# Peptides against a protein of PDB entry 4U39: the designs that were tried, part 153

Target 1, 302 residues: chain A of PDB entry 4U39
Amino acid sequence: SIKVIGVGGGGNNAVNRMIENEVQGVEYIAVNTDAQALNLSKAEVKMQIGAKLTRGLGAGANPEVGKKAAEESKEQIEEALKGADMVFVTAGMGGGTGTGAAPVIAQIAKDLGALTVGVVTRPFTFEGRKRQLQAAGGISAMKEAVDTLIVIPNDRILEIVDKNTPMLEAFREADNVLRQGVQGISDLIATPGLINLDFADVKTIMSNKGSALMGIGIATGENRAAEAAKKAISSPLLEAAIDGAQGVLMNITGGTNLSLYEVQEAADIVASASDQDVNMIFGSVINENLKDEIVVTVIATG

## One batch from the design tools (peptide; made by RFdiffusion4, then SolubleMPNN)

Design b2_p24_1_s2 (from b2_p24_1, 16 letters changed)
Fold by OpenDDE base, seed 5:
Structure b2_p24_1_s2 (fold): chain B 302 residues (1-302), chain A 24 residues (1-24)
Amino acid sequence: as target 1 above (302 residues)
Amino acid sequence: SLQELIDAKALVDPENPYFQVLRP
């Protein structure tokens, strides 16, 4: 089974966005120290952590409280994650609960033998230096606790949105990018396409790879596959070029009109931008909600 | 303290209605 665990406010917002977008084939778990925020979760499984420590009042932007809250609730987390083949741990880094609890939860998932993937955001620079420093510590702890850690730099989201985008919309876009990171992988396993991957293929690319980068490209029109692939490999979310990656996981998602030619064209572009010795796997997904759009998601590992 | 936690959270999410109620 595939489980997605949202940790803290940002992680729970991302999980809500996944549920609203009908991401299939995954079980959702919402984790928070804030009982009121947790009540707003759309997840089937809601877990309040650190009830003794925090009394449901949250972590107060303190990662140490988030950590201790997850440690207090270890047995409950283990029970919720038991039997998962794959666990996505999603969080906004820089806060209390997400930053502190996500590494603990990830370690629990890994210790249970699940392929453990972190999908986390770095805070925007405007959120201040304290959040950036807290995020750096949380990301470091996540790297040790996961098989693969996808880090989304929120400042790079400002490069893909309009300059006049309100701050609240920039946060919503961060939640959407977290969704895209999870869905881009989960759909390869859970959603049949033109080219199906098995869990073993994904595990080969993502096991013990450490830090990963994600690129996303969306396009329409006659050259949509090529354009989407080019946008993915040049995505502002890629803090480094895809050249030098040891592994590449690619998702080509389209509507019912997605052709094998388009899938191959997109794959060839990404392969040509990658090292010759890269272990590249690609899958295709059919999403009937996509009209004339192709979405290419690239995850570079290593 | 509980107040320090409230204050720290209010700085992060000033629009959270919960913190508006807990401010004296």
Scores: peptide ipSAE 0.000, ipTM 0.315, DockQ to the pose 0.009
Fold by OpenDDE base, seed 3:
Structure b2_p24_1_s2 (fold): chain B 302 residues (1-302), chain A 24 residues (1-24)
Amino acid sequence: as target 1 above (302 residues)
Amino acid sequence: SLQELIDAKALVDPENPYFQVLRP
């Protein structure tokens, strides 16, 4: 089974966005130290951690409280993650609960033998230096606790959105990018397409790879496959060029009119931009909601 | 509502000035 565990406020918002977008074939778990915030989760499984430590009042932006809260609730986390083949741990880094608890939860998933993928955000620079420093510590701890850690730099989202985008919409876009990172992988396993990957293929690319970057491209029209692929490999979310990656996981998602030619064209573009010795795997997904759109998601590892 | 989500985020991170400003 595939489980998605949202940790803290940012992780829970990402999980809510996944549920709202009907991401299929995954079980959702919401984890928080704040009981009131947790009640707003749409997840089937809601877990309050650190009930003794925090009394359900949250972590007070302190990662050490988030860490201790997850440690207090270790047995409950183990039971919730038991039997998962793959676990996505999603969080916004820089806060208390997400930063502190996500590495502990990831380690529990890994110790249970699940393929453990972190999908996390770095805070925007405007959130201040304290959040950036806390996020750096949380990201470092996550790297040790996961098989692959996808890090989304929120500042790069500001390069994709309009300059007049309200701050609240920038946070919503960060939640959406977290959704896209999880869905871009989970759909390859759980959702039928023109080219299906198995869990073993994904495991080969993602096991013990450390940090990863994600690029996304969306396009429509006659050259939509090529345009989406070009946008994905040049995505502002890719802080490094794809040619330095040791592994590439690619998802080509389209509507019912997605052709095998378009899938091949997109794959060839990504392959041509990658190192010659890159271990690249790609799958295709059919999403009837995309109509004429193609979405290319690239995850660069190594 | 958006306000309920903001309030929920602010409860998780009460020291975040952005979520504090968004609370009425």
Scores: peptide ipSAE 0.010, ipTM 0.375, DockQ to the pose 0.012; fails the geometry check
Fold by OpenDDE base, seed 1:
Structure b2_p24_1_s2 (fold): chain B 302 residues (1-302), chain A 24 residues (1-24)
Amino acid sequence: as target 1 above (302 residues)
Amino acid sequence: SLQELIDAKALVDPENPYFQVLRP
């Protein structure tokens, strides 16, 4: 089974966005120290952590409180994650709960033998230096606790949105990128396409790989596959060139009109941009909500 | 490797906020 655990405010916003976009084949768990925020989760499983420590009032933007809250609730987390083959831990780093609790939760998942994937954001520069420093500590702790850690630099989201984009929309886009990171992997396993991958294929690419970067490309029209692939490998979210990656996981998602030719064309472009010795796997996904769009997601590891 | 590239960039630009978390 695949479980997605959203940790803290940002993680739970991402989980809500996943549920709203009908990301299938996954079980959703919402974790928070704030009981009021947790009540707004759309997840079937809602877990308040650190009830004794925080009394449901949240972590006060303190990662140590988030950590201790997860430690207090360890047995409950273990029970919720039990039997998962794969666990996605999603969080916005820089806050209290997400930063502190996500590494603890990830370690619990890993200790249970699940393929543990972190999908986390770095705070925007405008969130201030304190959040960036807290995020750095949380990301460091996540690296030790996961098989693969996808880090999304929120400042790079500002390069793909209009300069006049309101702050709230920038956060929504960050939640959407978190969704794309989870969905881009989970759909390869859980959602039928033209080329299906199994869990073993994904595990080979993601097991004990450490840090990963994600690129996304979306295009429409006659050359949509090629354009989407080119956008993915040149994505501002890819802070390093894909040619340096030891592993590449690629998702080609389209509507019911997605062709094998388009899948191959997109895969060839990503392969041509990658190192010759790269361990590359790619899958295709059919999303009926996509009309003329192709979405290419690339995850570079190693 | 991607990690080596990240580490190399982090050495050249220690103040780069994108690579601060990827430093040993």
Scores: peptide ipSAE 0.000, ipTM 0.250, DockQ to the pose 0.018; fails the geometry check
Fold by OpenDDE base, seed 4:
Order: structure tokens, then C-alpha cells, then sequence
Structure b2_p24_1_s2 (fold): chain B 302 residues (1-302), chain A 24 residues (1-24)
């Protein structure tokens, strides 16, 4: 089974976005120290952690409280994650609960033998230096606790949105990018497409790979596959070139009119931009909600 | 190569109609 665990406010917002976008074939778990925020989750499984420590009042933006809350609730987390083949741990780094609890939860998933993938954000620079420093500590702890850690730099989202985008919409876009990171992988396993991957393929590319970057491209029209692939490999979310990656996981998602030619064209573009010795796997997904759009998601590991 | 990867996938599911189109 595939489980997606949203940790703290940002992680739970991302999980809500996944549910709203009807991401299939995954079980959703919401984890928080704030009981009121947790009640707003759309996840079927809701877990309040650190009930004794926090009394449901949250972590007060303190990662040490988030960590201790997860440690207090270890047995409950173990039971919720038991039997998962794959666990996505999603969080916004820089806060209290997400930053502190996500590494503990990830370690529990890994110790249970699940393929453990972190999908986390760095805070925007405008959230302040304290959040950046807390996020750096949380990301460092996540790297040790996961098989692969996808880090989304929120400041790069500002390069893909309109300059007049309200702050609230920039956070919603961060939640959407977290959604795309999880869905881009989970759909390869859980959703039938033109080219299916098995869990063993994904495990080979993602097991013990450390840090990863994600690129996304969306296009329409006659050259949509090529354009989407080019946008993915040049995505502002890729803080480094795809050149030098040890592994590449690619998802090509389209509507019912997605052709094998388009899949091949997109894959060839990504392969040509990658090292010759790269371990590349790709899959295709059919999403009926995509009319004339193709979405290419690239995850570069190493 | 991409072709080798496609061919490897085609070997796993030879009845997949989509892979039949890619075989010359």
C-alpha cells in the first residue's frame, strides 16, 4: 500500500490539495499537534500527536516540540504506517510540527521497511530567517530519515507565478507543488497508463538516494509533449541542471488522447538533457481531467 | 537507451497493445 502522511500545517494543506485533486490509490494520514487545525483535514485518518505535551494547542513554531510530540506518539505512528510498502512524508519546513515531527515519522516509516520519500518545502525568504534556519535543521534530519528527499524551494515558486500573486495564493501554489511531487510518483504505481512502472522499478531509483529535485512542465498544442518536457528540465524548481543526476524518474501525464509518440518524444528530450550513465525510468499516466494538456514531472536524484 | 528501456518493458508485458505498435 501507498500512504501519504501530511505533517503539520503545510503538510496537511498539501494532503487536502491531493484529496481535492482526486489523487487515487493512496491512503491519506493527517498528523498535527494543533487539534483545531487537524479537524480541518480532509484525510480519513487524523492523528493528534503530542497530546500530553501540547494539549492540542500546537508546537508554538518550535521544532523541538514537534519532535517530542512525534516521539510521544511513536506507537500510534507505527500502527498507522504498519504494512505500507511506500510512505510519502510531506511537510512545510520551518514551522514547529512539520519541521520537528516529519523526520521522526520518516524514520518510523523507514524502520518499518517502507520506501520512505520526503516531499518538503523550504520556506519563502519573506517568512524570515528563523524559519529558514529551522527548515535547514529539519531538512538535514529528513535526509538521514528517508530514502529520497524532494526539496521544493518556495522562493522558486515566485518565478513561475505572477508578480502580483497574493501571499495566500503563493502558499496555495506551494501546496500544489507538494501535491505534484507526490502525485507524480504515486500515479506511476497506482494509476494505469500507456507505460506502467511497478513498485520495484520505483524502489530501485528512489532507495537510499538522498536529496532530489523536481521539475514540472505543462503544455498544450501539437508540440505539447516536447514543450512540456523542455519546461520540466528547465523548471525553476530544479535548482541544479538535470545534468549530473545519478537517477531520473519521469512521469508523462496526459488525457485520453496521449499518444505513445508523445511519450517517446518527451522521454527522449529528458534523456538527452541527462547524463549518459543516468539510471532513468519513465512512466505514463492517463488523467481524463487533462483535456489537451500534457504534464511532465521529472525527479532528479543524486 | 530509451529504446532498451521500452523493449525491456515490452518483454514484461508482451500482450500490451501499446508496445506492439512500437515494435517495428
Amino acid sequence: as target 1 above (302 residues)
Amino acid sequence: SLQELIDAKALVDPENPYFQVLRP
Scores: peptide ipSAE 0.000, ipTM 0.254, DockQ to the pose 0.085

Design b2_p24_1_s3 (from b2_p24_1, 15 letters changed)
Fold by OpenDDE base, seed 5:
Structure b2_p24_1_s3 (fold): chain B 302 residues (1-302), chain A 24 residues (1-24)
Amino acid sequence: as target 1 above (302 residues)
Amino acid sequence: SLQELIDAKALVDPKNPYFAVIKP
């Protein structure tokens, strides 16, 4: 089974966005130290951590409280994760709960033998230096606790949105990018497409790879596959080029009109931008909600 | 048991409806 754990406010918002977008084939778990915030989760499984430590009042933006809260609730986390083949741990780094608890939860998942993937955000620069420093510590701890850690730099979202985009919409876009990172991988396993990957293929690319970067491209029209692939490999979310990656996982999602030719064209573009010796796998997904759109998601590992 | 852990949380705040419902 695939489990998605949203940790803290940002992670829970991302999980809510996943549920709202009907991301299927995954089990959702919401984890928080704030009981009131946890109540707003749409996840079927809601876990308050650190009930003794925090009394449901949250972590006070302190990662050490988030960490201790997860440690207090270790047995409950273990039981919630038991039998998972794959675990996504999603969080907004820089806060208390997400930053502190996500690495603990990830380690628990890994110790249970699940393929453990972190999908986390760096805070926007405007959230202040304290959040950036806390995020850096949380990301460092996540790297040690996961097989692959996808880090989304929120500041790069500001490059793809209008300059007049309200702060609230920028956060919603961060939640959406977290969704896309999880869905881009989970759909390859859980959703039949033109080219199916097995879990072993995904595990080969993502197991013990450390840091990963994600690129996303969306396009329509006659050259939509090529355009989406080009946008994915040049995505502002890629802090580095995909050249030098040890592994590349590609998802090509389209509507019912997605052709094998379009899949091949997109794959060839990504392969041409990658090292010759890269271990590249690609899958295709059919999403009936996509009309004329193709979505290409690239995960570069290593 | 999971139920014992849930119950133990309930003991900390019996008004806290946020039981870790770990569905088995």
Scores: peptide ipSAE 0.000, ipTM 0.226, DockQ to the pose 0.011
Fold by OpenDDE base, seed 2:
Structure b2_p24_1_s3 (fold): chain B 302 residues (1-302), chain A 24 residues (1-24)
Amino acid sequence: as target 1 above (302 residues)
Amino acid sequence: SLQELIDAKALVDPKNPYFAVIKP
């Protein structure tokens, strides 16, 4: 089974976005120290952590409170994660709960023998230096606790949106990019496509790989597969070129008109931009909501 | 490596994983 755990405000917003987009084949768990915020979750499983420590009032933007809250609730987290083959831990780094609790939850998942993938954001620069520093510590702790850690730099999201995008819409886009990171992997396992991957293929690419970056490309028209692949490998979300990656996971999502030729064309472009010795796997997904669009998601590890 | 680029952004206190200094 695949479990997605949203940790704190940003993680729970991302989980809500996943549920709204009908991401299939996953169980959703919302975790928070703030009981009022947790009530706004759309997840079936809602877990308040650190009830004694925080009294449901949240972590006060302190990662140490988030950490201690997860430690207080360890047995409840273990029971919620039990029997998962794969666990996604999603959070916005820089806050109290997400930054502190996500590494503890990830370690619990890993200790249970699940393939543990972190999908986390760095805060925007405008959120201030304190959040950036807290996020850096949380990311370091996540790295030790996961098999693969996808780090999304929120400042790079501003390069793919309109310059006039309101701050609130920039946060919604961060939630959407977190969704795409989880869905880009989970769909390869849980959703039938033209080329299906098994869990063993994904585990081979993601097990003990450390940090990862994600690129996304979307295109339409006659060359949509090639254009989407080129956009993915040149995505502003990739803080480095993919030619330094030891592993590449690629998802090619299209509508009912997606062809095997388009899948192969996109895969060949990503392979040509990668090292010759790269371990690349690719899968395809059919999304009936896509008309003429192809979405390419690339996850580069190593 | 991608890891080196991520790690280059911050120094982490080995005693407190939540204390970091952003490298210039």
Scores: peptide ipSAE 0.000, ipTM 0.260, DockQ to the pose 0.015
Fold by OpenDDE base, seed 3:
Structure b2_p24_1_s3 (fold): chain B 302 residues (1-302), chain A 24 residues (1-24)
Amino acid sequence: as target 1 above (302 residues)
Amino acid sequence: SLQELIDAKALVDPKNPYFAVIKP
């Protein structure tokens, strides 16, 4: 089974966005120290952590409170994660709960033998230096606790949106990019496509790889597959070129008109931009909600 | 079939890493 755990405010917003976009084949768990915020989650499983420590009043933007809250609730987290083959831990780093609790939850998942993938954001520069410093500490702790850690630099989201985009919309886009990171992997396992991957293939690419980068490309028209692939490998979310990656996971998602030729064309573009010795796997997914669009997601590991 | 096309490509280049088994 695949479980997605949203940790704290940003993680819970991302999980809500996943549910709203009908991401299939996954179980959703919302985790928070704030009981009021947790009540707004759309997840079937809602877990309040650190009830004794925080009394449901949240972590006060303190990562040490988030950490201690997860430690207090360790047994409940273990029970909720039991029997998962794969666990996604998603959080907005820089806050109290997400930054402190996400590494603890990830370690619990890993200790249970699940393939543990972190999908987290770095805060925007405008959120201030304190959040950036807290996020750096949380990301370091996540890296040690997961098999693969996808880090989304929120400042790079500002390069793909209009300059006049309101702050609220920038946060919504961050939640959407977190969704795309989880869905881009989970769909390869859980959703039938033209090329299906098994869990063992994904495990080979993602086990004990440490940091990963994600690129996304979307295109329409006659050359949509090639354009989407080119956009993915040149995505602002890729803080480095994919040519240095030891592993590449590629998802090619299209509508019912997605052809094997388009899948091959997109895969060849990503392969040509990668190292010759790269361990590359790719899958294709059919999403009936995509009309003429192709979405290419690239995850570079190592 | 799509599988026959994949199998045919596999026969042409056995080093092509792109041979994912389409499970029915």
Scores: peptide ipSAE 0.008, ipTM 0.349, DockQ to the pose 0.089
Fold by OpenDDE base, seed 1:
Structure b2_p24_1_s3 (fold): chain B 302 residues (1-302), chain A 24 residues (1-24)
Amino acid sequence: as target 1 above (302 residues)
Amino acid sequence: SLQELIDAKALVDPKNPYFAVIKP
């Protein structure tokens, strides 16, 4: 089974966005130290951590409280993760609960033998230096606790949205990018096709790879596949070129009118921008909600 | 070829909305 764990406010917002977008073949778990915020989760499984430590009042933006809260609730987390083949741990780094608890939860998942993927955000610069420093510590701890860690730099989201985008919409876009990171991988394995990648192929590419970068491209029109692929490989979310990546996961998602030619065209573009010896996996997904849009998600590992 | 892999998957289940291929 595939489990997605949203940890703290940002992680739970991302999980809510995944549920709203009907991400298939995954089980959702919401984890928080704030009981009121947790009640707003759409996840089937809601877990309050650190009930003794925090009394449901949250972590007070302190990562050490988030860490201790997850440690207090270790047995409950283990039981919730039991039998998972893959675990996504999603969080907004820089806060108390997400920053502190996500590494602990990730380690629990890994110790249970699940392929453990972190999908996390770095805070926006406007959230202040304290959050940035806390996020750096949380990301470092996540990197040790996961097989692959996708890090989304929120400041780069500002390069893909309008300059007049309200702060609230920038956070919603961060939640959407977290969704795309999880969905881009989960869709490769969650829908058993007669010749899908087995979980072992994904495991081979993602196991013990450390940090990963994600690029996203969206396009419409006659050249939409090529444009989406070009946008993905040149995405501001990619802090480095795909050149030098040891592994590339590519998801090509389109509406019911997505053609095999468009899939090939997009895959060829990403392949041409990748090293010759790269272990590249690509998947194609039909999402009826995309109509005439193509979404290309590229995850570079290594 | 990439095309042969895509075609092979399409031939197995042309209605499958989900397929993934490893680049050879």
Scores: peptide ipSAE 0.008, ipTM 0.341, DockQ to the pose 0.293; fails the geometry check

Design b2_p24_1_s4 (from b2_p24_1, 14 letters changed)
Fold by OpenDDE base, seed 4:
Structure b2_p24_1_s4 (fold): chain B 302 residues (1-302), chain A 24 residues (1-24)
Amino acid sequence: as target 1 above (302 residues)
Amino acid sequence: ELEELIKAKTLVDPKNPYFQVVKP
């Protein structure tokens, strides 16, 4: 089974976005120290952590409170994650609950023998130095607790949105990028496509790889596959070139009109941009909600 | 601008899950 656990405000918003976009084949768990925020989750499983420590009033933007809250609720987290083959831990780093609790939850998932993937955001520079420092500590702790850690730099989202985009919409876009990171992997396992991957293929590429980067490309029209692939490998979300990666996981998602030729064309572009010795796997997914669009997601590991 | 943005994020909109009240 695949479980997605959203941790704190940002992680729970990402989980809500996944549910709203009908991401299939995964179980959703919402975790928070704030009981009122947790009530707004659309997840089937809702877990309040640190009830004694916080009294449901949240972590007060303190990562040490988030950590202690997850430690207090360890047995409940273990029970919720038991029997998962794969666990996605999603959080916005720099806050109290997400920054402190996500590494503890990830370690619990890993200790249970699940393939543990972190999908987290770095805060925007405008959120201030305190959030950046807290996020750096949380990311370091996540790296030790996961098999693969996908880090989304929120400042790079400002390069892909309109300059007039309201701050609230920039945060919604960060939640959407978190969704795309989880869905880009989970769909390869859970959703039938033209080229299906098994869990063992994904496990081979993602086990004990440490930090990862994600690129996304979307295109329409006759050259949509090639354009989407080129956008993915040149994505502002890729802080480094893909040619330095030891492993590449690629998802090619299209509508019912997606052809094997388009899948191959996209794969060849990503392969040509990668190192010759790279371990690359690719899968394809059919999403009926995509009319004429192709979405290419690239995850570079190592 | 940055301090005003931080202050704006500390404003409790109980309907806005993106705004965590950072109490000073």
Scores: peptide ipSAE 0.000, ipTM 0.382, DockQ to the pose 0.011
Fold by OpenDDE base, seed 5:
Structure b2_p24_1_s4 (fold): chain B 302 residues (1-302), chain A 24 residues (1-24)
Amino acid sequence: as target 1 above (302 residues)
Amino acid sequence: ELEELIKAKTLVDPKNPYFQVVKP
């Protein structure tokens, strides 16, 4: 089974966005130290952590409180994650709960033998130096606790949105990019396509790979597969070129009109931009909600 | 929603020059 655990405010917003977009084949868990914020979660499983420590009042933007809250609730987290083959831990780094609790939750998932994938954001630079420093510490702790850690630099979202985009919409886009990172992987396992991957294939690429980068490309028209692939490998979300990655996981998602030729064309472009020694796997997903669009998601590991 | 998100995310680092809480 695949479980997605949203940790703290940012992680819970991302989980809500996943549920709203009907991401299939996953179980959703919302974790927070703030009981009021947790009540707003759409997840079936809602877990308040650190009830004794915080009394449901949240972590006060202190990562140490978030950490201790997860440690207090370890047995409950273990029970909620038990039997998962794969666990996505999603959080916005820089806060109290997400930054502190997400590494603890990830370690619990890993210790249970699940393939543990972190999908986290770095805060925008405008959120201030304190959040950036807290995020750096949380990311470092996540890296040690996961098999693969996808880090989304929120500042790079400002390069893909209109310059006039309100700050709220930039945060909603960060939640959407978190969704895309989870869905881009989960769909390869849970959603049938033209080329199906098994869990063992995904595990081979993602197990003990450390940091990962994600690129996304969307295109329409006659060359949509090639354009989407080119956009994915040149995505602003990639802090580095995919050249030098040890592993590449590629998702080619299209509508019912997605062809095997388009899948191969997209895969060939990503392969050509990757190292010759890269372990690349690719899958295709059919999403009936995609009309003439192709979405290419590339995850570079190592 | 915006004000709550701003309040929740504006843990004003009082040293962040960009987030000067203008006191009314």
Scores: peptide ipSAE 0.006, ipTM 0.373, DockQ to the pose 0.010; fails the geometry check
Fold by OpenDDE base, seed 2:
Structure b2_p24_1_s4 (fold): chain B 302 residues (1-302), chain A 24 residues (1-24)
Amino acid sequence: as target 1 above (302 residues)
Amino acid sequence: ELEELIKAKTLVDPKNPYFQVVKP
């Protein structure tokens, strides 16, 4: 089974966005120290952690409280994750619960033998230096606890949205990018396409790879496949070029009109931008909601 | 469930000749 566990406010917002976008073939778990925030989750499984420590009042933006809350609730986390083949741990780094609890939850998933993928955000620079420092500590702890860690730099989201985008919409876009990171991988396993991957293929690319970067490209029209691929490899979300990556996982998602030629064209562009020795795998996904759009997601590992 | 989903996915396209692992 594939499980997606949202940890703290940012992780739970991302999980809600996944449910609203009908991401298929995954079980959703919401984890929080704040009982009121947890009640707003759309996830089927809701878990309050650190009930004794926090009394359901949240972690007070302290990562050490988030960590201790997950440690207090270890047995319940183990029970909820038991039998998962793959676990996505999603969180907004810089907060109390997400930053502290996500590494503990990831380690529990890894110790259970699941392929454990972190999909996390760095806070915006405007959220202040304290959040950036807390996020850096949480990201460091996540690297040790996961097979692959996708880190989304929120400041790069400001390069792909309108300059006049309100702060609240920038946070919604961060939740959407977290969704795209999970869905871009889970759909390769769970959703039929023109080119299907199995779990063993994904496991080969993602097991014990450490840090990963994500690029996304969207395009329409006659050259949509090539344009989407070019946008993905030049995505502002890529803090570095895909050149030098040891592994590349590519998702090519389109509507029912997606052709094998378009899939090949997109794959060739990504391969040409990658090292010759890169282990590249690609899958194709059909999403009926994508009428004339192609979405290319690239995960660069290593 | 994952094995069933994988099996269902492979059953929908059992002849996908275009699984090109671009091996170096």
Scores: peptide ipSAE 0.000, ipTM 0.251, DockQ to the pose 0.131
Fold by OpenDDE base, seed 3:
Structure b2_p24_1_s4 (fold): chain B 302 residues (1-302), chain A 24 residues (1-24)
Amino acid sequence: as target 1 above (302 residues)
Amino acid sequence: ELEELIKAKTLVDPKNPYFQVVKP
């Protein structure tokens, strides 16, 4: 089974966004130290952590409280994650609960033998230096606790949105990018396409790879496959060029009109931009909601 | 220290996942 665990406020918002976008084939778990915030989760499983420590009032933006809250609730987390083949741990880094609890939860998932993938955000620079420093510590702890850690730099989202985009919409876009990172992988396993991957293929690319970067490209029209692939490999979310990656996981998602030619064209573009010795796997997904759009998601590991 | 931190957090909007806005 595939489980998505949203940790703290940002992680829970991402999980809500996944549920709202009908991401299939995954079980959702919402984790928080704040009982009131947790009640707003759409997840089927809601877990309050650190009830004794925090009394449901949350972590106070302190990562050490988030960590201790997850440690207090270890047995409950183990039971919730039991039997998962794959666990996505999603969080907004820089807060208390997400930053502190996500590494502990990830380690529990890994110790249970699940393929453990972190999908996390770095805070925007405007959230302040304290959040950036807390996020850096949380990301470092996540890197040791996961098989692959996808880090989304929120500041790079500002390069793909209008300059007049309200701050609230920039956060919604960060939640959407977290959704895209989880869905871009989970759909390769859970959703039928023209080219299906199995869990073993994904595990080969993602097991013990450390840090990863994600690129996304969306396009329409006659050259949509090529354009989406070019946008994905040149995505502002890629803090490094794809040619330095040791592994590439590619998802090519389209509507019912997605052709094998378009899938091959997109794959060839990403392969041509990658190192010659790269371990690249690609899958395709059919999403009836995309109509004429193609979405290319690239995850570069190594 | 932790109890004081918990008390201080009661002034924070729990619904803001990114910003603990101190309720005025």
Scores: peptide ipSAE 0.000, ipTM 0.290, DockQ to the pose 0.010; fails the geometry check

